# Designs tried in a protein design run: peptides against a protein of PDB entry 6J54. Part 184

Target 1, 223 residues: chain A of PDB entry 6J54
Amino acid sequence: NENLFASFIAPTMMGLPIVTLIIMFPSLLFPTPKRLINNRTISIQQWLIQLTSKQMMAIHNQKGQTWSLMLMSLIMFIGSTNILGLLPHSFTPTTQLSMNLGMAIPLWSATVFTGFRYKTKTSLAHFLPQGTPALLIPMLVIIETISLFIQPVALAVRLTANITAGHLLIHLIGGATLALLNINTMTAFITFTILILLTILEFAVALIQAYVFTLLVSLYLHD
Target 2, 42 residues: chain B of PDB entry 6J54
Amino acid sequence: QFQFTGIKKYFNSYTLTGRMNCVLATYGGIALLVLYFKLRSK

## One batch from the design tools (peptide; made by RFdiffusion4, then SolubleMPNN)

Design b2_p22_3_s1 (from b2_p22_3, 15 letters changed)
Fold by OpenDDE base, seed 2:
Structure b2_p22_3_s1 (fold): chain B 223 residues (1-223), chain C 42 residues (1-42), chain A 22 residues (1-22)
Amino acid sequence: as target 1 above (223 residues)
Amino acid sequence: as target 2 above (42 residues)
Amino acid sequence: SLYEAFVKLLAELTELLLLLLL
């Protein structure tokens, strides 16, 4: 089991953590535009950011659109780290639950507090769905309160579990492929094909999980 | 758009104000219960 | 051990799917 989780150990150099450098590395892939007409790569990046920004912030009012910069930076950070994590022998910081909780809890808290700050009546009313039978009101309010507090945990665990499970699956099938090369070449070829298909799927999952994480934060902000 | 009379006007699951009052009443009730048991134990 | 690892991984994937649906 230690061999399976070896890739998830935080890397260190001579006892000094290098996780900070790994977390900051994706920022180098998104340089700040300096020209009116940038290079093709930068232009594509800015275009994608603009598209995703329009898609995510379309549901928000002017006050909610103030969060655009934060939400877009969040999705770009999570997405880039997840994609880079699929490189061989790379460490994915988002596989660490501590990091995802560190993002989920403050963002969730900020959205909840923002809701109570500007829409106090509506936010309080969300603890009781409309049309609830009178006898079920106290129990349902309690359940909705518990559901609210589970949101940041679910947000962090969803991202962590999806990325971690994908990495584990790639490592397991990859290891099985290598083991089968000396046993049955044909079976090894089949498992290798599955590994390739799985890797492609994990690229999609990496982006989807980044989007879902940011979208849910945005939805909590919208209330 | 439901017309409620009496206590149902302030405590209902259909109006925004009614839902808010129900939530506040539930939290208040729980807080009073916790306070009661805390004071009873002491 | 490989079979057990696959079963465990399938269980984790099912949990992930459930988390996505929730």
Scores: peptide ipSAE 0.082, ipTM 0.749, DockQ to the pose 0.020
Fold by OpenDDE base, seed 4:
Structure b2_p22_3_s1 (fold): chain B 223 residues (1-223), chain C 42 residues (1-42), chain A 22 residues (1-22)
Amino acid sequence: as target 1 above (223 residues)
Amino acid sequence: as target 2 above (42 residues)
Amino acid sequence: SLYEAFVKLLAELTELLLLLLL
């Protein structure tokens, strides 16, 4: 079990944390456009950004549109880190719950405070679903309040669990493949095929989780 | 569409204002209860 | 141990998927 989770330990070099460098690395993949007509890579990136931006911010009014930069940067960061994490022997910062909590809690709090600031009535009313029987109102308000505070935790745990589970599965199947190479070549080939299929799935999961994380933040902002 | 009279006008689970008031009343009640028990214990 | 780890992982994944889908 310790061997399974060894890849999730924060990497260090000579006692210095290189995790900071790993976290900052994805930013190098998205250079700032400097030309009227950029190269193909930058053009594709900008296209993806504008596409996701239009989709994500469609539910928000003008005030919500101000969060576009934040949300787009968030999805780009999470998405890039998740994809890079699928490289062999790579470390994914998003597998660390602390990292995801560090993102979830501030963003959640910001959305909640923004809601209370500009949509006070709606935000307060959100603690009581419409049509609740009168006798259940106090209890339901309490439950809804608790639910609100669980949101950042659920957001962080969801991302962490999905990415971590994928990495673990890849590790396990990969390890099994290596072990079977000297035992049964045919079985090893089957497991290797599964590994390939799994890696493809994990690429999709990596992007989906980034999207879901950002989407939920945006939904909380919209209230 | 919803027409409430009396206290239901201010405290209901259908209108936005009613829901808000219910939430505030609930929080206020809890706060008062906590305060009561705190003062009683000392 | 590898088999057990695999089974545990599958169980966790299934639970996670259920939580995600339900």
Scores: peptide ipSAE 0.054, ipTM 0.740, DockQ to the pose 0.019
Fold by OpenDDE base, seed 3:
Structure b2_p22_3_s1 (fold): chain B 223 residues (1-223), chain C 42 residues (1-42), chain A 22 residues (1-22)
Amino acid sequence: as target 1 above (223 residues)
Amino acid sequence: as target 2 above (42 residues)
Amino acid sequence: SLYEAFVKLLAELTELLLLLLL
């Protein structure tokens, strides 16, 4: 039923794409601090950014830590858009595979090219795991090469599928709950409880997917 | 750490240089095969 | 139809599970 996917249609008003405004909206939720001691909300945001920054940049050297700004902005963007997308009747741009590919492919390419630029020997050697038997070298190199090219696709598809599936599940269970209200109220109550638990899970998934996406980009930069 | 002699010194799966050379050799071999089949069709 | 919706749900759940595990 196409009605189930109506929430995933790109919103337009008067033929103008308002998706751009939706994408830019999360930036308004993270104002730049101007004081030494900021508001509670800003302080919590800064604390979270510092924690995630320290965690992700711990695996990188000084040169790799130059990517901290981009990686932190990425996780903040994806995380905020995913959380806002869980609001009723909202649209999440990250449910669009085109957008996620638009983020994954350039970031992946940048990490790969950066690796080849500064760590050419290590990057080339990464196509062959250490200790591989001599007879398996050609096949394994091919497999590792294919694995490399699947990385950007996997990043985009993982994020898109997880968020989209969560949204679909919420809609379907919610629709079932409403339908069962007129048939069996007790069963409707059970499905409603499941819907609540699922919604809580989807909030966690929204944050986890943002973290995993950024983490994997960071790992591709390191290795 | 490893002491290799002969061709194994340059092509091995243990040293960084050896692994790199193996990868390059594999790509070169594939490129030559593709080139061979391309030229064969003409 | 409800059947098609159910099949789509199962497909999405399967995809979600696979992506969570991989």
Scores: peptide ipSAE 0.071, ipTM 0.737, DockQ to the pose 0.020
Fold by OpenDDE base, seed 5:
Structure b2_p22_3_s1 (fold): chain B 223 residues (1-223), chain C 42 residues (1-42), chain A 22 residues (1-22)
Amino acid sequence: as target 1 above (223 residues)
Amino acid sequence: as target 2 above (42 residues)
Amino acid sequence: SLYEAFVKLLAELTELLLLLLL
């Protein structure tokens, strides 16, 4: 029973938190270019970063463009950690709710406070949608206030749930494939094919969840 | 486009200022209610 | 044990889906 969730336990070696090293490892995959003409790998990486930066920051004004570095670093971190987590016997830090809350809450609070500081009137007006009947105004303001506080929780839980569910599904289907090897080879082959298709899907989900997480933070900044 | 007079000029759901004032009034009302119940319980 | 694992998976996925939708 617990063997299914053994991969989600934070790994420690000799009482030392190896998780710190795992979190820092993805940064090694994105070196800073020092030459005018870089190799093909770095050039492709920089090209992808520039494209995604242009797409995400297209909605923001000049002050919003200041967040470009933060948002791009966030998407690269989450995306790289999610993909590396799909390697055999690997640990994904983003499967831990505490990790995602640690990212979501500060970023959410920063966007909310930035909105109140520079766009106080617009931020306060967002608690009441346009065209609301007069009698429903107090109730709707309360609902929108509650909705605001649910945003960081939903952001963290969405990322955690999607990545965790994907990992769990891969483990269970993988275990079923191994169990069916000696029972029915043909059925085991079918389940193995499903496992391969699922792993490909999880690679896509890993990138999509990183993008969605960063995009939602960006949308909260835009208000 | 929208012509509001009187109280509707400051408290409406269509203008930016009106929406802001409605939100502030709602929070102020809730704060006063909470204060009333706290003082009543003494 | 395999059947139980699938049932548990379905239960957890259902719970997670409900949490994401609600």
Scores: peptide ipSAE 0.076, ipTM 0.730, DockQ to the pose 0.020

Design b2_p22_3_s2 (from b2_p22_3, 16 letters changed)
Fold by OpenDDE base, seed 4:
Structure b2_p22_3_s2 (fold): chain B 223 residues (1-223), chain C 42 residues (1-42), chain A 22 residues (1-22)
Amino acid sequence: as target 1 above (223 residues)
Amino acid sequence: as target 2 above (42 residues)
Amino acid sequence: NLLKALVELLAELTELLLLLLL
């Protein structure tokens, strides 16, 4: 079991944590454009950023659209780290709950405070759903308040659990495939096929989770 | 669309202002209860 | 709220899918 979870231990070199370098590495994959017509890779990246920005920020007013840069950087960071984490023998920082909490809590608090500062009436009214029977109001307000404080935890845990579960599954099926190579080659080929299909699924999950995380932060901002 | 009279005008679950007031009243009530029990235990 | 619920549902379905594959 220790060997199974060894890939999720923060890597160190000579006792110094290299996690900082791993976290910064995705930034090298997204250079700033310098020309009107850049290379194909940069052009595709900018196009994707524009599309996702347009789609995600469509629900926000002009004040909310000021968050576009931060939200786009967030989705690019999470998406890139998740995809890079699918490389063999790589460490995915987003599998660490501390990393995801470190992103979720500040972003959630910023959205809540922003909502309270600029839309106080709507934010306070959000603790009580419309049409609630009068007798249920006090209890429902308490539940909704608790729900609000669970949001950053749920956001972080969701991302961590989905990415970690995918990595564990790939590791388990991969390990099973290697073990079966010496026992039954035919069964090993079947297991290997499953591993390939699972890897394709995990690429999709990696992008979906990055999108969901960013979108939920955006929705909290919109309130 | 909704017309309320009396106390229901200020405390209702259908209007924005009514919902806000209900939330504030709930928090105020809880705060007073907590304060009461803390002062009582001393 | 509906969109938020749908996004959360999608996230839960993704998690459920991973659990079914285990």
Scores: peptide ipSAE 0.209, ipTM 0.797, DockQ to the pose 0.029
Fold by OpenDDE base, seed 3:
Structure b2_p22_3_s2 (fold): chain B 223 residues (1-223), chain C 42 residues (1-42), chain A 22 residues (1-22)
Amino acid sequence: as target 1 above (223 residues)
Amino acid sequence: as target 2 above (42 residues)
Amino acid sequence: NLLKALVELLAELTELLLLLLL
């Protein structure tokens, strides 16, 4: 059992956490452009950022577009950390619920407070869906209020669960393939094929979860 | 356009102001209930 | 709200899929 969760233990050297260095590492992969026409890697990165920025900010007004930098940095950070976490023997910081809560709660709070500051009437009205029967109003307002407070928790848990589950699945299937190599080579080949397909899926999941996380934060801002 | 008269003008589920007032009324009611039970326990 | 709900639903479905595969 210890071997299953060994990859999720925060790495330390001489009692000092290396997690801070791991979190900072993705920033090195995205250098600032210095030329009008950059290298292929930088050009692709800029293109992806522009595409995602256009898609996510299309929902927002000019005031909401001020959040573009924060949202783009968030998606780049989560996406890069998730992808790097799929490398063999790597530690994925986003598997730690504490980290995801640390991102989700402040961002959610900021979006909610921003909504109340600039769109007070609309934000308050959001607790009651339009056209609700009069008898259901008090109960629905309570439910909607609870729903609001669940948002940051759901956001963090979703990201953590998806990434952690993926890593566990890769580990389990990988372990099964190794065990079956000595028992039945044909079955081991099947499980190995499943492992390959699963790893491809996990790469997609890693990016999707980053996008969903950022998109939900953006949607909360659109409130 | 919804034409509401009387109390429905201020408390409705269709207009923005009406929805806001309903939400505030609900929170106010809950707060009063909580206060009532707190004061009753003393 | 509908878009938010749809995105949340999709995210939950992906989670359930991963849990089912475990």
Scores: peptide ipSAE 0.201, ipTM 0.799, DockQ to the pose 0.030
Fold by OpenDDE base, seed 2:
Structure b2_p22_3_s2 (fold): chain B 223 residues (1-223), chain C 42 residues (1-42), chain A 22 residues (1-22)
Amino acid sequence: as target 1 above (223 residues)
Amino acid sequence: as target 2 above (42 residues)
Amino acid sequence: NLLKALVELLAELTELLLLLLL
């Protein structure tokens, strides 16, 4: 079990945690544009950012579009960290629940508070679904209130669990393939094929989870 | 448009104002209950 | 609300898929 979770231990160099450097590293991959016609890599990145920004902000009003920069930076950060985490022997900061809670709670609270500030009546009315039978109103309001407070927890846990589970699965299947190499080459080949398919799936999951995280934050803002 | 009369005009699950009032009433009721038990426990 | 529910459902499906693979 210690070998299985060794990859999730915060890396240290000379006794000092280097997690801060790892968290900052993805930002170096996305330089700011300095030219009218940039390099191919930067141009593709900017195009993808513009495409995703248009898609995510299409459902928001002008006031909601003020959050575009924050949400786009969030999706790029989570997406890049998740993808880089799939590199061999890499540490993924998003596997740490503390980091994901550190992102989810402030963003969720900001969206809820902005909702109450600008749309107080609508936000208060959101605790009661339309058409609820009169006898169920008090109970449903309580349930909806609890549901609201579960949102940041669910957001953080979802991201953490999906990325962590993916990494664990890759390590388990990878370890099984190595163990089976000396026992049965044919079964080792099958498990290796499964490992490849799983790694491809984890790349997709990494991007989907980044997108879902940012989209849910955006939807909470929309109310 | 729903035509409500009496108390249902202010407390309904269909109108925005009615829903808001219901939510405020429920929170107020919970707060009063908590206050009652707190005062009773003293 | 419907879109929110759909996104949450999608998230649940991805989690279920991962659990199925375990």
Scores: peptide ipSAE 0.214, ipTM 0.800, DockQ to the pose 0.029
Fold by OpenDDE base, seed 1:
Structure b2_p22_3_s2 (fold): chain B 223 residues (1-223), chain C 42 residues (1-42), chain A 22 residues (1-22)
Amino acid sequence: as target 1 above (223 residues)
Amino acid sequence: as target 2 above (42 residues)
Amino acid sequence: NLLKALVELLAELTELLLLLLL
């Protein structure tokens, strides 16, 4: 059991936490352009950032678009860390629930507070769906308030669980393929094919989870 | 558009102000209940 | 035991993916 979770232990070098360096490393992969005509790699990165920015901010007004920098930095950070985590024997900070809660709770609280500051009436009315029968109003308001407080937890757990589960599956199936090589080569080939398909899926999941995390934060801001 | 009269004008689930008032009333009711039980235990 | 763990993890992942699609 411990061998399966060994990759999720926070790495330390000489007792010093190297996690901080790992968290900061993805920022080096996205340099700021200094030229009007950049290299092909930088141009593609900027193009992707612009496309995702336009797509996510399309639901927001001018005031909500002020969060564009924060949301784009968030998706780039989570996406890059998740993709880098798929490298062999690498550590992914986003597999740590504490890391994801550390991102989810402040961002969620900021969106809730901004909602109450600028749209107090709409934010308070959000606890009661439109058209609710009068007898169900008290119960539904309580449920919606509980739902609000579950949002940051669900946001963090969703990201953590999806990334962690993917990593565990890759390790388990990878271990099974190696074990089956000595028993039955044909079965090992089948499990290896599943492993390849799963790794491709995990690349997609890594990007999707980053997008969903950022999108949900954006939706909470819009609501 | 729905036209409401009387108490339904202020407490309805269709208008923005009505929804807000319903939410505030529910929170106020819960707060009063909690206060009642707290004072009763003393 | 490994097969059971794999199925459980797949179920959790599938549920989470389904929740994301809903």
Scores: peptide ipSAE 0.078, ipTM 0.750, DockQ to the pose 0.020

Design b2_p22_3_s3 (from b2_p22_3, 16 letters changed)
Fold by OpenDDE base, seed 5:
Structure b2_p22_3_s3 (fold): chain B 223 residues (1-223), chain C 42 residues (1-42), chain A 22 residues (1-22)
Amino acid sequence: as target 1 above (223 residues)
Amino acid sequence: as target 2 above (42 residues)
Amino acid sequence: SLLDALVRLAAELTLTLLSLLL
């Protein structure tokens, strides 16, 4: 049990948190283009960023498109950290709930306050769905207000739980494969195959969770 | 467009303004209830 | 539509995970 959660402990060297370096490392993988014609790797990265930007910002007006830079940086950060976290013996900062809350709460609050600032009537109207029977109005407004406050928590917990669960499964299946190597090699081979499939799935989950996190923030901004 | 008359014009669940007013009325009602219970305890 | 897409995605992921674990 201790071995399972050891990978989630914040790494430190001589009492100094190296987590800061780990968080900053993904930024080095995405250099800014300086030329009109860039290298193939940079061109592919910029192309992916443009595609994701077009898809994500398609639901926003010009005022909402101002958030494009922040949202794209967010998805790149979460996506890169999640993918790097799947490397052997790596630490994923996004497995820490504190990290995800630190991102979710400010972004959520910013979107909510932006909505109230520029679209006050629409934002207030969102607490009551259209077509609600008169008797259910007070109760439903209360439920919607509670739902609003659950949004940042759900946003953070969703990311944390999905990434953490994936890591735990990889460790569990990996440990099982090692234990079965000395007992039954055939069974160990089967479990190893499952491990490979699971790792591929976790790569997909890593990207999906990054996208969903950013998309939900974008959705809250759109209201 | 929905045609509402009387109180339903201001408090309805179909128009944007009506929905907003319903939300504000709900919050106001809750605030008054909280105030009532607070004053009742004193 | 977004909620439906998310639910479908969650269902697909759950089924995939379940198929891997069973």
Scores: peptide ipSAE 0.029, ipTM 0.711, DockQ to the pose 0.022
Fold by OpenDDE base, seed 2:
Structure b2_p22_3_s3 (fold): chain B 223 residues (1-223), chain C 42 residues (1-42), chain A 22 residues (1-22)
Amino acid sequence: as target 1 above (223 residues)
Amino acid sequence: as target 2 above (42 residues)
Amino acid sequence: SLLDALVRLAAELTLTLLSLLL
């Protein structure tokens, strides 16, 4: 079992955590534009950022749009780290629940506090859905309160579980493929095909999870 | 808009203010219950 | 001979890719 989780161990070099360098590495893939007409790669990146920014911030007012930079940086960070994590022999920081909680809890708390600061009445009313029968009000308020506190946990666990599960499946099927190479080449070929399809799926999952994580933070800000 | 009279004006599940007051009342009630049990234990 | 070379190359690339994935 230790071999299965070896890829999830935080890498260190001589006792120094190189995880910090791994976390900072995605920033090098997104250089800042220095020209009016940028390189093709940078132009495509900026175009994608603008598209995602317009889509994500469409639900927010002017005050909510102040979070655009934060949310876009978040989606770019999570997305890039997830994609880089699918590279061979790479460590994915987002597989660590501690990291995802470290992102989820502060962002969630910031959205909740922002809601209470600027929309106090609406935020308090959010604990009670409209049209609730009078007898169910106390119980429902308690449930909604619990639901609120589960949000950051669900946000972190969702990202962690999806990325981690994908990595585990790739390793398991990859290991099975290697084992079957000497037993049955035809079966190994089938398993390898499944591995390729799974890898393609994991690329999609990597981007989707980044989007969902950022979107949910944005939605919590809107509510 | 809903028209409520009496206590229902302040505590209802339809208006924004009513929902807010219901939430505050619920939290206040829970807080009082917790305080009661805490003081009872001592 | 070309087909055999291509098959061998494909096999080698497949094995290399598989080894990199693990």
Scores: peptide ipSAE 0.018, ipTM 0.623, DockQ to the pose 0.011
Fold by OpenDDE base, seed 4:
Structure b2_p22_3_s3 (fold): chain B 223 residues (1-223), chain C 42 residues (1-42), chain A 22 residues (1-22)
Amino acid sequence: as target 1 above (223 residues)
Amino acid sequence: as target 2 above (42 residues)
Amino acid sequence: SLLDALVRLAAELTLTLLSLLL
């Protein structure tokens, strides 16, 4: 069991934590465009950023559009870290619940405070769904209040669980494949095929979770 | 369009203002209860 | 013969990648 989770331990070099460098590494993959017409890689990146920004910010007013930079940077960071985490012997920072909480709580707090500041009436009204029977109003308000405070936790846990589970599954199936190579070649081939399919799925999950995390933050801002 | 009279005008679950008032009333009630128990224990 | 060599190389690379995934 210890070997199973060994890949999720924060790496250190000579007693110094190198997690900071790992977290900063994805930033090198997205250089700032310096030309009107950049190379193909940068052009594709900018196109994707524009596409996702337009899609995600479409629900926001002009004031909400000011969050575009932060939300786009967030999705780029989480997405890139999740994808890089699928490399062999790589450490995925987003598998650490502490990191995800560190992102979720401040962002959630900012969205909630922004909502209360600019749309106090609407924000307070969200604690009571429309059409609630009168007898259930106090209880439902309490439940909705609790639900609000669970949002940052759910946001962090969702990302952590999805990425961690994917990594564990790849590790387990991969280990099984290697173990079966010397036992039954045919079975090993089957498990390897499953591993490939699973890896493809995890690439998709990596991007989807980044998107969902950012989208939910955006939705909380919209509310 | 909903039309409310009396107390229902201010406390309802259908209008934005009514919902807000219900939430505030609920929080106020909880605060008063907490205050009551706090003062009672001392 | 060239195809066999390529298949062999692909198999070796696959095994190497699999070993690195663990």
Scores: peptide ipSAE 0.019, ipTM 0.625, DockQ to the pose 0.012
Fold by OpenDDE base, seed 3:
Structure b2_p22_3_s3 (fold): chain B 223 residues (1-223), chain C 42 residues (1-42), chain A 22 residues (1-22)
Amino acid sequence: as target 1 above (223 residues)
Amino acid sequence: as target 2 above (42 residues)
Amino acid sequence: SLLDALVRLAAELTLTLLSLLL
């Protein structure tokens, strides 16, 4: 049904893609602070960024902490886009697998290359778990190699699937609620309650997926 | 803690160097196999 | 084709990320 996926169509106006503007819009929500004591909104944002940065970078040494700026920008971008996507009739760019692959593949490649650059021995040794029986070494190395290459795909698909599934569920339950209004109002009320609970869940999922995506990138950098 | 002698010194799953060498040996073996089949086809 | 689209998209994303920092 085309109506189910209508919200996932890339919007265009006058034949021109406006996806670029939609992607850039969250940047306006995070202005740079200019005062020692900022507004409440900015202060809360900075506080959240500091907390998340401390949590994310706690596992990294000084060299790994240089990635803090990029990782924090990533989580802010994904989180903000996901939350904005929950607005009525909004287009969520993170529902597009191409976008998530565009983020996952470069970041994954960077983490892998940095690992080989600074910790070559450890990175190579990571393909073989410690204590592996000698007979299983070749097979396990192959499996770990395949696992490595699946990582960027897993990152992209995880984010895309979670956000897309949430939007689909909201659409389906919302449509069911409207359909049941003329059939059974009591059942429609129950379905509406489920819709409310689901929307709350999707707000949480939007933030969690942003966090998980960034966290996994950070963990790949650590390993 | 681990004392290895002979081939086990260089190829073991307990030491960092041993694990690295095992990985390199595996990749080298796969590369040689691929090369063998490629040359055999000609 | 697809690779070019991904590269272009990646460029747009990088610009967006940079804009978030400014």
Scores: peptide ipSAE 0.087, ipTM 0.715, DockQ to the pose 0.051

